# Peptides against a protein of PDB entry 3J47: the designs that were tried, part 79

Target 1, 121 residues: chain A of PDB entry 3J47
Amino acid sequence: IRLTNQLKSLKGLQSKLKDVVEYLDKVINKELPINHTILGKLQDVFNLLPNLGTPDDDEIDVENHDRINISNNLQKALTVKTNDELMVIYISNLVRSIIAFDDLIENKIQNKKIQEQRVKD
Target 2, 69 residues: chain B of PDB entry 3J47
Amino acid sequence: YEEKEESNLAATKSMVKIAEQYSKRIEEEKELTEEELKTRYVGRQDPKKHLSETADETLENNIVSVLTA

## One batch from the design tools (peptide; made by RFdiffusion4, then SolubleMPNN)

Design b2_p18_8_s4 (from b2_p18_8, 10 letters changed)
Fold by OpenDDE base, seed 5:
Structure b2_p18_8_s4 (fold): chain B 121 residues (1-121), chain C 69 residues (1-69), chain A 18 residues (1-18)
Amino acid sequence: as target 1 above (121 residues)
Amino acid sequence: as target 2 above (69 residues)
Amino acid sequence: ELKEFLKELIEYKEKLRK
């Protein structure tokens, strides 16, 4: 459910962005007058988005390390953080798997001992 | 769309909480391992079973965390 | 051997957490 909602939100955002691009193209081509209200809302959206257009600004905003990567520079820092998190999760899973395996081995040993005792009786 | 965005934000916050819970789960796993060692020494099967069940639960929680990340 | 392996895994996990 949560993943599906995230995907739907992303798709909706993508569609809206496409519509905006199409509108901007029509304005550039003088097919439609400039709608200041739509442009203002779009500007607000861009201001909330980390700067996608300046690849050269190395300013890694440290505060956004925990947020989903919307911008490429922010994306690189977030990618590193995501990789670290995934690595921790992977190691944790590995440890759990090993513990489970150890328990299985012990269970097998116990079963063998029980069987040996039954044969001696 | 707005409801999904809110859900995603909540999921992200939950991930931070999961990291803290993960640290706690690691400690629980250690305790289970110690109990297993004690059980091997005493020769009692019941503590070993409990350790195994807790390890499995910990593993399941990690898998869910990976799926949520 | 299993105990020692578990101990090593725990130590490895602690190293990763730091």
Scores: peptide ipSAE 0.431, ipTM 0.843, DockQ to the pose 0.020; fails the geometry check
Fold by OpenDDE base, seed 1:
Structure b2_p18_8_s4 (fold): chain B 121 residues (1-121), chain C 69 residues (1-69), chain A 18 residues (1-18)
Amino acid sequence: as target 1 above (121 residues)
Amino acid sequence: as target 2 above (69 residues)
Amino acid sequence: ELKEFLKELIEYKEKLRK
């Protein structure tokens, strides 16, 4: 469910961006007037996006670490954090799988011992 | 779109909580392993079964965390 | 220790399968 919702949100964003590009192309070709409402919403989105353009301002505001999808530089830092979290989850899953496997092996060993005892009786 | 965004925000908050619980999950896994070891030495099946069940629960929680991340 | 135990268990399963 969550992954599906994320994919739907990304697809919606992609569609909206495509519509904006198509609109801009039509305005350049003088086929349509500028849709001020769409542009205003796009500007609001860009203002909420951390400034992609200035590579040099070292003020990586530490606070925005959680927002994976934003600005490429912030996205790089967020990508590192996400990678670390995924690594922890992966290790945890491995540990659980190992424990479950150990239990399965022990159960199999016990079953074999029971069968061997039954054959001797 | 807005409903999904809200869901993603809730998921992110849940991930922070999962990070806090992660240490507890690791400890639960260790406890299960110790019970399995004890069962192997004593020949008692019951503690080993309990350890396996706790390990499975820990695994399920990690999978849910990955799906939320 | 857990990893070593898992390896021993895998080897034991292989012996049981033969």
Scores: peptide ipSAE 0.407, ipTM 0.842, DockQ to the pose 0.012; fails the geometry check
Fold by OpenDDE base, seed 4:
Structure b2_p18_8_s4 (fold): chain B 121 residues (1-121), chain C 69 residues (1-69), chain A 18 residues (1-18)
Amino acid sequence: as target 1 above (121 residues)
Amino acid sequence: as target 2 above (69 residues)
Amino acid sequence: ELKEFLKELIEYKEKLRK
């Protein structure tokens, strides 16, 4: 459910960004007037996105590893953090699966011992 | 969209918490394995069963964490 | 340790199967 909502939100954002790009292209070509409301919302979104392009700002953003949603350098850092988290979750699931498997084997061994004892009686 | 964004933000915060809890869960899983080993030596079925149940609960929590992630 | 435990359980199961 949560992942589906996140994916839907991301798809919605992607669609909106595409619409804005198409709108900006039309405005640049003087085909349509600038929709100030959409542009203002997009500017707000871009201002919330960390600066993508200048190499000098790459050194300072080491601290904000925690905020997942921010722009490409931050998105890269967030992608790395997300990957690390997914790896941890994967390892945990693997360990739990191994423990559950060990318990299953032990239960099967015990069941077999009980059957062998019943055959001897 | 806003509801999903809020859900994603909550999920992300939950994932960070899960990563911290994950280290603790791994340790808890090891402790359960030790209890299972001890139960095998003592011949008490109850501690072994408890270890199995706790391992299953830990697995379920990890699966939910993966699904939330 | 868990892997070793799994190996011991598998070996024990094989002994019981013979």
Scores: peptide ipSAE 0.423, ipTM 0.850, DockQ to the pose 0.011; fails the geometry check
Fold by OpenDDE base, seed 2:
Structure b2_p18_8_s4 (fold): chain B 121 residues (1-121), chain C 69 residues (1-69), chain A 18 residues (1-18)
Amino acid sequence: as target 1 above (121 residues)
Amino acid sequence: as target 2 above (69 residues)
Amino acid sequence: ELKEFLKELIEYKEKLRK
């Protein structure tokens, strides 16, 4: 459910971005007037987005190096953090699986012992 | 989309909490393993079941953490 | 120790299955 929602949000953002790009291309080609309202909202979004194109924003990347990558440069540092977090989660899941398997084996051993005892009676 | 975005934001906040609790979850898993070992010695099925359930819960929490990430 | 225990359990299960 959560992953699906994230994917849907990302797809929606991608679609909206595509529409904006298409609109901007039409404006550049003088085919359509600029929608100032959409442009203003887009500018606001860009201002909230981590800087995608300037490698010099290393300071923001360093501070957010421990955070999950949502946007490209800041997102690169965040990607490293996300990778580390995913690794931890993976290891934890593996450990849980091992424990669950051990319990399953023990249960099977006990069941066999009970059956053997019943056959002897 | 907005609802999912809100959910993702909540999930991100939860992920930070999960990271902090990760060490605790590992310890809980170890305790469960010890209980399973103890249950083997005692020969009681119930403690082993409890350990298995705790391990499963820990696994589920890790999966949720991954999905939140 | 846990890994060794898991191995022993797997071997025991295989013996039980035969």
Scores: peptide ipSAE 0.408, ipTM 0.848, DockQ to the pose 0.011; fails the geometry check

## One batch from the design tools (peptide; made by RFdiffusion4, then SolubleMPNN)

Design b2_p19_1_s4 (from b2_p19_1, 12 letters changed)
Fold by OpenDDE base, seed 2:
Structure b2_p19_1_s4 (fold): chain B 121 residues (1-121), chain C 69 residues (1-69), chain A 19 residues (1-19)
Amino acid sequence: as target 1 above (121 residues)
Amino acid sequence: as target 2 above (69 residues)
Amino acid sequence: REELEERRRQAVLELKEYY
């Protein structure tokens, strides 16, 4: 469910970005008037997007390095962090799976003992 | 879209907590395994079932953590 | 059973070393 929601959100964002690009192309081609309200909202979105291009401002709070989907250089560091977290989660899942199998094996042995007792009766 | 965005934001906030809770979850999983081992000696089915359920819940939480990561 | 338990212990140790 969560992954599907994330994928749907990403797909929605991609569609919206495509619509914006198409709108900008139509404005450049003078096919549509410039909607200042849409441009203002787009600028706000662009300003909220982590700066993809300029490495220079050192004051990018270390806290932003933790977020999976942040832009290029920050995205690379975040991608590495995400990969590390995914590895940890994978190992944890493996451990849990092993525990669940241990329990299953024990339950199977108990069930076998119960069946053997019923055959002796 | 907005509901999924909010879910992703909540997931991201959860990831920070997941790193801290991960070590705790590993210890809880180990305790469950020890209880299973003890339950093998005691022969009580109910503690083993509870251990299995908690291991499954811990696994599910890790999967959710991966999906949020 | 013992082999599975050992694999679990090893996986938990690897996880602890990673953190």
Scores: peptide ipSAE 0.489, ipTM 0.859, DockQ to the pose 0.019; fails the geometry check
Fold by OpenDDE base, seed 4:
Structure b2_p19_1_s4 (fold): chain B 121 residues (1-121), chain C 69 residues (1-69), chain A 19 residues (1-19)
Amino acid sequence: as target 1 above (121 residues)
Amino acid sequence: as target 2 above (69 residues)
Amino acid sequence: REELEERRRQAVLELKEYY
């Protein structure tokens, strides 16, 4: 459910972004009048987007690292964070698998001891 | 879309919390492994089984965390 | 950690002896 919602949100964001690009292209080409309301919403989105557009300013404010998905640079930082989280999860799964394996070994040893005892009886 | 975005935001917050929980789960897993080690010495089957069950639960939680991530 | 690895190694050895 949650993953499906995330995927749906991502698809919705992608669709909206595509619509925005198409709208901006039409405005640039003077095919459509500048809709101030749409531009205002886009500006709000861009203001909420960590600075995608200025490649130059090195001050990637570390604080917004917690806000996941919006900007490609933020998405890269978030992808790195996600990769780190995935790595942690992978290590955890590995450790759990090791514990489960140890238990399986112990169960097999116990089963063997029971079988050996049955053969002696 | 907004509900899913809120769910994704909650998922991300949960992911940060999962990182913290992961550190804690690693510690819990170490404690469980130590209990298994102790149980192997004590020869009581019950603590070993409990450790195995807790390890399995820890695995399931990690898998769910991976799937949520 | 090393003691845990050694116990794990012993368990694997015991498992190999089981087969």
Scores: peptide ipSAE 0.403, ipTM 0.846, DockQ to the pose 0.011; fails the geometry check
Fold by OpenDDE base, seed 1:
Structure b2_p19_1_s4 (fold): chain B 121 residues (1-121), chain C 69 residues (1-69), chain A 19 residues (1-19)
Amino acid sequence: as target 1 above (121 residues)
Amino acid sequence: as target 2 above (69 residues)
Amino acid sequence: REELEERRRQAVLELKEYY
């Protein structure tokens, strides 16, 4: 269920991103006017997804290069944070596995002592 | 789509909470390990068993966290 | 046992350094 929902969301996001790219290409080519409502919804989607900077619909000014850099920096920061979380989870699982192994060794030693006592009785 | 977005948001909030709980779980695991070590020296079984049980609970919680991540 | 305990200690130290 969870993996299926994640895959469905990724597919929906991919389709929406494709539609946005196609819309943005049409706006860049001056075939369609900028729709503020679509941009606001895209921004909401990007806020619900880690903030991939949506270019604001209004000023097509030369400053777009700096905004793309901010978006890339945020994506990089989120990727680093995700990698850090994954590393912590991995180390935690390793520690738990080692503790469980220590307990198994102790149980084995105890069982051996119990067997040695039974042979002496 | 909306249900999945809500589920992802809930999962992200849960992951932040899990990260905070993770630090606490590591400390609990360390305390149990020290008790097991002391119990091995004293030859008492009871503290070791309690440590093993808490380590298992910690491991289970990490597996659930990995499956949730 | 001792090697496993040392690995556990190392893993806990790595977690502490990471936070």
Scores: peptide ipSAE 0.428, ipTM 0.843, DockQ to the pose 0.020; fails the geometry check
Fold by OpenDDE base, seed 5:
Structure b2_p19_1_s4 (fold): chain B 121 residues (1-121), chain C 69 residues (1-69), chain A 19 residues (1-19)
Amino acid sequence: as target 1 above (121 residues)
Amino acid sequence: as target 2 above (69 residues)
Amino acid sequence: REELEERRRQAVLELKEYY
């Protein structure tokens, strides 16, 4: 359920970004007049996004733990943090898997002992 | 979309809590393994089964956390 | 970073095999 919601959100964002690119291309080509209302909302969205466009702006330590994956230097730092978190979760899952396997092995050993006892009876 | 974003935000807040719970879960998991070892000596299957079930539930919760991350 | 990503990929694969 959670993954499906995240995937839908990402798909929605991707669709919106595509629509924006298409709109900007049409404006550049003078095919459509500049819609100030759409541009204003888009500008607000971009202002709320970490500056993804300029490669030259230094490592601003924006402690904003909560926001979104991969692309820019800030996004790279957030990606590193996300990777670290995912690594911790991964290690946790491995530990749980090892315990589950140990239990499975023990169950198999017990089942084998029960079978051997039944053959002796 | 907004409802999913809210759900993702709630999930992220839950991940911080999961990090704290994770340390506790690791300890609980170790306790389960120790009880399994003890159960092997006592020859009682029932406690061991309960430990295995708890480990599985813990694993499932971690996977859901990974999928949310 | 790449080594970390590869370890992460392997981890996800092992998790998928477990479930």
Scores: peptide ipSAE 0.489, ipTM 0.852, DockQ to the pose 0.026; fails the geometry check

Design b2_p19_2_s1 (from b2_p19_2, 14 letters changed)
Fold by OpenDDE base, seed 4:
Structure b2_p19_2_s1 (fold): chain B 121 residues (1-121), chain C 69 residues (1-69), chain A 19 residues (1-19)
Amino acid sequence: as target 1 above (121 residues)
Amino acid sequence: as target 2 above (69 residues)
Amino acid sequence: NNLELREKLIKKANEILKK
């Protein structure tokens, strides 16, 4: 459910971005007037998008890395964080699977011993 | 869209919390393994079963965490 | 056998976590 909602939000954002690009292209071609309200909201969204600035301003302090840096550097940092989280979850699942497998083996050994005792009787 | 955004934000916060607790979960899994070892030596079936159940619950929680991730 | 398997798996998990 949560992943589906996240995917739906991302798809909605993608569709909206596409509509904006199409609108901007039409404005550039002088086919439609600029909707200042939509453009202003979009500009606010873009300003909230971390500046994919030129490589020189990369010295902005690493401390805000935990905040949703939606820009490529931030997206990269978020991707790294997500990858680390996924790795942790993967390892945890692996460890749990091992423990469960160990218990299964022990149960199988016990069942086999019980069966061998029943055959002797 | 807003409901899904809220759900995604909640999922992200939950993932961060899961990541923070991950080290603790690994330690809990190790403790479970030690309890199973102790149960093998004592021949007490009940502690071993409890360890298995706790390992399964831990696995389920990780799967749910991955699915929420 | 089970103990050795657990130790191997824990070791593998720790190796992955350290990367």
Scores: peptide ipSAE 0.455, ipTM 0.851, DockQ to the pose 0.264; fails the geometry check
Fold by OpenDDE base, seed 1:
Structure b2_p19_2_s1 (fold): chain B 121 residues (1-121), chain C 69 residues (1-69), chain A 19 residues (1-19)
Amino acid sequence: as target 1 above (121 residues)
Amino acid sequence: as target 2 above (69 residues)
Amino acid sequence: NNLELREKLIKKANEILKK
């Protein structure tokens, strides 16, 4: 359920961005008047986007790690963090699986011993 | 879209809480493994079962964490 | 063997969590 909702939101955002690009191209070509409402909402989105445009290397403020989705550079740093978190979760799941397998093996060994005793009786 | 965004925000908050509890869950998993090992030597099934149950609970919590990430 | 493998996995998980 949750992954499906995330995928749906991403697809919706992608579609909206495509619609904005198509609208901007039509405005540039003078096919449509400038829709101030769409542009205002887009500007609000860009203002909420940490400045994509400053290439300056150094001030990767640590606070940017948590907000993955909006800015490509911020998204890249956040994607790395998300990948690290996913790796931790993967390893934890692997450990739990190994524990569960150990218990299963021990249970099978015990069951086999019980069967061997019943055959001797 | 809005419901999904709200769900993602809730997920992110849950992920922070999971990170804080992650170290504790790892320790709980280790304690279970020790109980299983002790039970293997004593030949009693009950401590092994309890260890397996807590390992499974830890696994479920990690899966929920992945789903929230 | 299995205990050692579990301990190695737990250590690796802790190392990743600390990064």
Scores: peptide ipSAE 0.444, ipTM 0.843, DockQ to the pose 0.672; fails the geometry check
Fold by OpenDDE base, seed 3:
Structure b2_p19_2_s1 (fold): chain B 121 residues (1-121), chain C 69 residues (1-69), chain A 19 residues (1-19)
Amino acid sequence: as target 1 above (121 residues)
Amino acid sequence: as target 2 above (69 residues)
Amino acid sequence: NNLELREKLIKKANEILKK
């Protein structure tokens, strides 16, 4: 359910972005008047987007780690963080799986011992 | 769309909380392992079962965290 | 052997979580 909602939201954003691009192309071609309200919202989006264009500023401020979807360099840093978090979760799952497996083995050994004792009686 | 965005934000907050609690969960898992070891020496099945159940619950919480990420 | 494996995994998990 949650993944489906995220995918739907992403698809909606993609469609909207495509519509904006098509609108901008029409404005450039003088086919449609400039809608100042749409442009203002687009400018706000661009101002919220970390600069896509300059590879040289390595000082990505540590504070904005949580917003997964913005600009290739920030997106890369966020992808690295997400990967690290996923690794932690994966290792935790492995540890718990090992614990559960150990308990299962011990239970089997005990059950076997009980069965062997019953055969001797 | 908005409902999904709110759900994603709630999920992200949940992940942060899970990360904070992760160290505590690891310690709880270790304590359970010690209890299992003690139970192995005492030969009592019940404490081992409880340890296994708590380990499984902790696994489930991690899986939910992954699904929330 | 199993205990040692568990301890190694827990240690690794804690190291990753602290980064």
Scores: peptide ipSAE 0.449, ipTM 0.841, DockQ to the pose 0.674; fails the geometry check
Fold by OpenDDE base, seed 2:
Parts: sequence; structure tokens; C-alpha cells
Structure b2_p19_2_s1 (fold): chain B 121 residues (1-121), chain C 69 residues (1-69), chain A 19 residues (1-19)
Amino acid sequence: as target 1 above (121 residues)
Amino acid sequence: as target 2 above (69 residues)
Amino acid sequence: NNLELREKLIKKANEILKK
């Protein structure tokens, strides 16, 4: 369910970006007037995107470094953090799997003992 | 689309909290494993079942964390 | 054997979390 929702969100974003590109191309070609409301919303989206182009502002709050892999430089640091988080999750899953296997082994040993007792009776 | 975006944002916030709680969850998993070991010695199935259930819950939380990342 | 395997896995998990 969660992956499907993420995939649907990404597909929706991709479709919206395509529509924006098509709109911008039509405006450049003078086929359509500039819709200021759409342009303003797009500008807001670009401002919310990690600044891809200006490396100079040192004060990018550490909190925004954890966000989605959209763009390359800030995205590299974010990608490293995401990879570290994924690694932690992977190891945690391995640990839980091992505990679950241990429980299964013990249950199997108990079941074997019960069967051996039933054969002796 | 918007509902999924909100879900992704909530999921990201949950991942940060999961990372902070990860060490605690590992310790809780160890405690359950110790309880299972004690159950093996005492012959009581109930503590072992509880350990298995908590291990499964910890796995599920980790899977949800991976799906959120 | 099972206890040792669990301890090794927990140790590896903690090592990764501490990095």
C-alpha cells in the first residue's frame, strides 16, 4: 500500500511537471498567455526544492538534508543519509528475521520432543 | 496524489523518530530474546510467544520504515 | 548456537546504528 502511494505521487508529480513544461513551451512560442497563478505556484515549488544551482548559502538548516532525492548536490548528502537509514532498516529486519528463526527452531525442537514422548507412550 | 504526499511527509517524520528509537527497539528485541531463552529453560511457552510477537512487531516497524524511506 | 547468532546480529545492528 505505502509503496503504491509513493509511486502514485511520483507519477502525479511527473505528469504535473510535463504539463508545466508543455505550458512553458506554449508561452515561449506565444501560443498561450502567461498564467501568472500557475507560474507563481511553480516558483513556490522551485523555492521549496533544494537549491540545485547556488552552492553559496552555508546556512541550509540540517533538518532539510533528510528530504527526498530530487536533485544532485544537496541530493548527494540526502542520498547518503537515506542510504544510511535504509541500511539501519535492513539490519533491523535481519535481526528480527534471526529472532523469528530462533523461535521457529525452538518450536520445532519442542514439537519433536512431544512426538518422541507420544511414540514412547 | 495529495493524500499520498501527506502520507509520504508523515512517513518521513516517522522515519526520523524510528531512527531515534532504533537503538531502543534493538534493546527491546534483546530483552525479548532473553525472555525466550528463559522460557526455553523454564519450559513456559507464553514468554516465548510474547518474544516472537514483539520480534514480528519490530520487523513490521522496520519494513514500514524502509517503505517510508 | 542460536544465542550466539542472535548476539552477533544484535552486535552488527548496533555497530551500523552507531556509524
Scores: peptide ipSAE 0.465, ipTM 0.849, DockQ to the pose 0.552; fails the geometry check

Design b2_p19_2_s2 (from b2_p19_2, 11 letters changed)
Fold by OpenDDE base, seed 5:
Structure b2_p19_2_s2 (fold): chain B 121 residues (1-121), chain C 69 residues (1-69), chain A 19 residues (1-19)
Amino acid sequence: as target 1 above (121 residues)
Amino acid sequence: as target 2 above (69 residues)
Amino acid sequence: SLLELREKLNKLADELLEK
């Protein structure tokens, strides 16, 4: 459910962004007048989004490393954080799997011993 | 879309909590393994079963955490 | 990779099962 909702939100954002780009292209081409209300809302969204637009700013601001993939540099830092989290989860799953296997093996050994004892009786 | 955004925010907060609890879960897994080892020596099946169940629960929680991340 | 780790775990599980 959560993953599905995140995917839906991402798809919605992508669609909206596409619509904005199309609108901006039409305005640049003088096919449509500038809708100030839409632009204002977009500006508000961009202001809430960490600076997505400057590809050249190498400054990986360390402070936002913990938060959501919004900007490419921020996204790179966030990608590193996400990778680290995924590694931790992977290691945890590995440990749990090992424990589960050890238990299964022990259960199998015990079952075999019980069966051997039954044959001797 | 808004509901999904709220869900993502909740998931992110949950990830922080999961990270804090992760160390505790690892310790619980170790305890289960030790109990299994002790059960092998004592020949009692019940402690071993309990350890296995706890390890499985810890694994499930980690999988859910990964899916949330 | 995570996939390789999973495969290694599965292999270890199989080895434990064979003992």
Scores: peptide ipSAE 0.433, ipTM 0.836, DockQ to the pose 0.037; fails the geometry check
Fold by OpenDDE base, seed 4:
Structure b2_p19_2_s2 (fold): chain B 121 residues (1-121), chain C 69 residues (1-69), chain A 19 residues (1-19)
Amino acid sequence: as target 1 above (121 residues)
Amino acid sequence: as target 2 above (69 residues)
Amino acid sequence: SLLELREKLNKLADELLEK
């Protein structure tokens, strides 16, 4: 459910972005007047988007790296964070699997010992 | 869409919490393994079983966490 | 990859089972 909602939101954003691009193209081609309301909302969205491609590398406040920056740098940071989380989950699963296997092995050893004792009797 | 964004934000916060919980779970799992080792020495099957069950529960929780992430 | 890690874990499990 949560992932589905996130995916739906992302798809919605993608669709909206596509619509905006199409609108901008039409405006550039003078086919449609600029819808100021849509443009304003889009501008607000863009302003909320982390600055993509401002050449000043320096002021990327390293501190907000952990915050889910929706913008490309933010998206990269989010991707890194997601990767780290996935790695942690993966490692945890591996550890749990190892423990489970160790227990299974011990159970097998015990079962073998029980069988050997039964054969001796 | 807004509800989903809120859900995503909540999910991200939950993921951070999950990472912390995961670290704690890893430590708990290590402790369980140590208990298994102790149980091997004591020869008591019950502690080993309990450790195994706890390890399984920890694994399940990790899987659920992965699925929810 | 996560898949490779899982495979390695499975192999380790198999080795432990064979002993």
Scores: peptide ipSAE 0.444, ipTM 0.850, DockQ to the pose 0.037; fails the geometry check
Fold by OpenDDE base, seed 3:
Structure b2_p19_2_s2 (fold): chain B 121 residues (1-121), chain C 69 residues (1-69), chain A 19 residues (1-19)
Amino acid sequence: as target 1 above (121 residues)
Amino acid sequence: as target 2 above (69 residues)
Amino acid sequence: SLLELREKLNKLADELLEK
C-alpha cells in the first residue's frame, strides 16, 4: 500500500513535470502564452526543492543531508545517508533474527528434555 | 497523490525516529537475551517466552523501518 | 554479553540435537 502510494505520487509528479516541459516548449516556440499561475506554482516548487544546479558550489549544506530524495548532487549525498541507514536496519534485523533463533533453539532443547524425562518416567 | 505524499512524509519522519529507537531496540534485544539466560537457570519458560516476544517485536520494528525506508 | 548469548545458543542447539 505505502509503496503503491509513493509510486502513484511519483507518477503524478512525473506527468505534471512533463506537462510543464511541454508547456514551456510551446511558450519558447511562441505557440502559447505563458500561464503565469502555473509558472508561479512551479517556481514555488523549485524554490522548495534543493538547488539541483551547477556542479561547482560544493556548499553541501550539511543540515539537509538527512532529507532523502531531493535533486541531483544533494540527492547523491542523501542516497549515501539512506544506504547507511538501510545498512543499520539490516544489521538490526540480523541481530533480532539471531536472538529469535536462539530462543527457538532453547525452546526446542527444553522440549526435548521434557520428552526425555517423560520417557524415563 | 496527496495521501501518498503524506504517507511518504510520515515514513521519512518514522525513519528518523527509527534511528533514535534503534538504540532502544538493541537494549530490548539484550534484555531478551538476559531473560533467556535467566530462564535457563530458573527453568521458567515464561521469561524466555517474553524475551522471545520482545526480540520478535524488535525484529518487526526493524522490518517496518526497512519497508518505510 | 553477545558472546555469552552465542554460547548459550550453541549449548541449546546441542541439547536439541541430542533429543
Scores: peptide ipSAE 0.422, ipTM 0.834, DockQ to the pose 0.034; fails the geometry check
Fold by OpenDDE base, seed 1:
Structure b2_p19_2_s2 (fold): chain B 121 residues (1-121), chain C 69 residues (1-69), chain A 19 residues (1-19)
Amino acid sequence: as target 1 above (121 residues)
Amino acid sequence: as target 2 above (69 residues)
Amino acid sequence: SLLELREKLNKLADELLEK
């Protein structure tokens, strides 16, 4: 459910971006007038996006690197953080799986011993 | 889209809490593994079963964390 | 990669089942 909602949101954003690009192309070709309302909303979105273009603000708090999606540099840092979190989750699942397998092996060994005892009886 | 955004925000807050709980869960998992090892030597099935159950609970929590992440 | 790690885990699981 959560992953599905995230994918739906991402697809919606992608569709909106595609619509904006298509609109801009039509405006450039003088096929449609500039829709100021759409541009204003897009500008608001860009203003909420941390400035992608200034590499020099190294000092923007490492804290924003934790949140994945918004701006490419921020997105890169967030992607790294997300990858690290996924790695931790993966390792944890692996460890749990190993423990579960160890228990299964022990159960199998016990069952085999019980069977061998029954055959001797 | 807005509902999903709200869900993602809630998930992110949950992730911070999960990270703290994760360290504790890893330690609990290790303790259970030691009990399994002891049970294997002692030949008592009950401690081993308990260790397995705790490991399973730890796995379930990790799966929930992945789904929320 | 995360995928490779998953595969390694699955292989280890399979080895434990074979023993």
Scores: peptide ipSAE 0.436, ipTM 0.837, DockQ to the pose 0.037; fails the geometry check

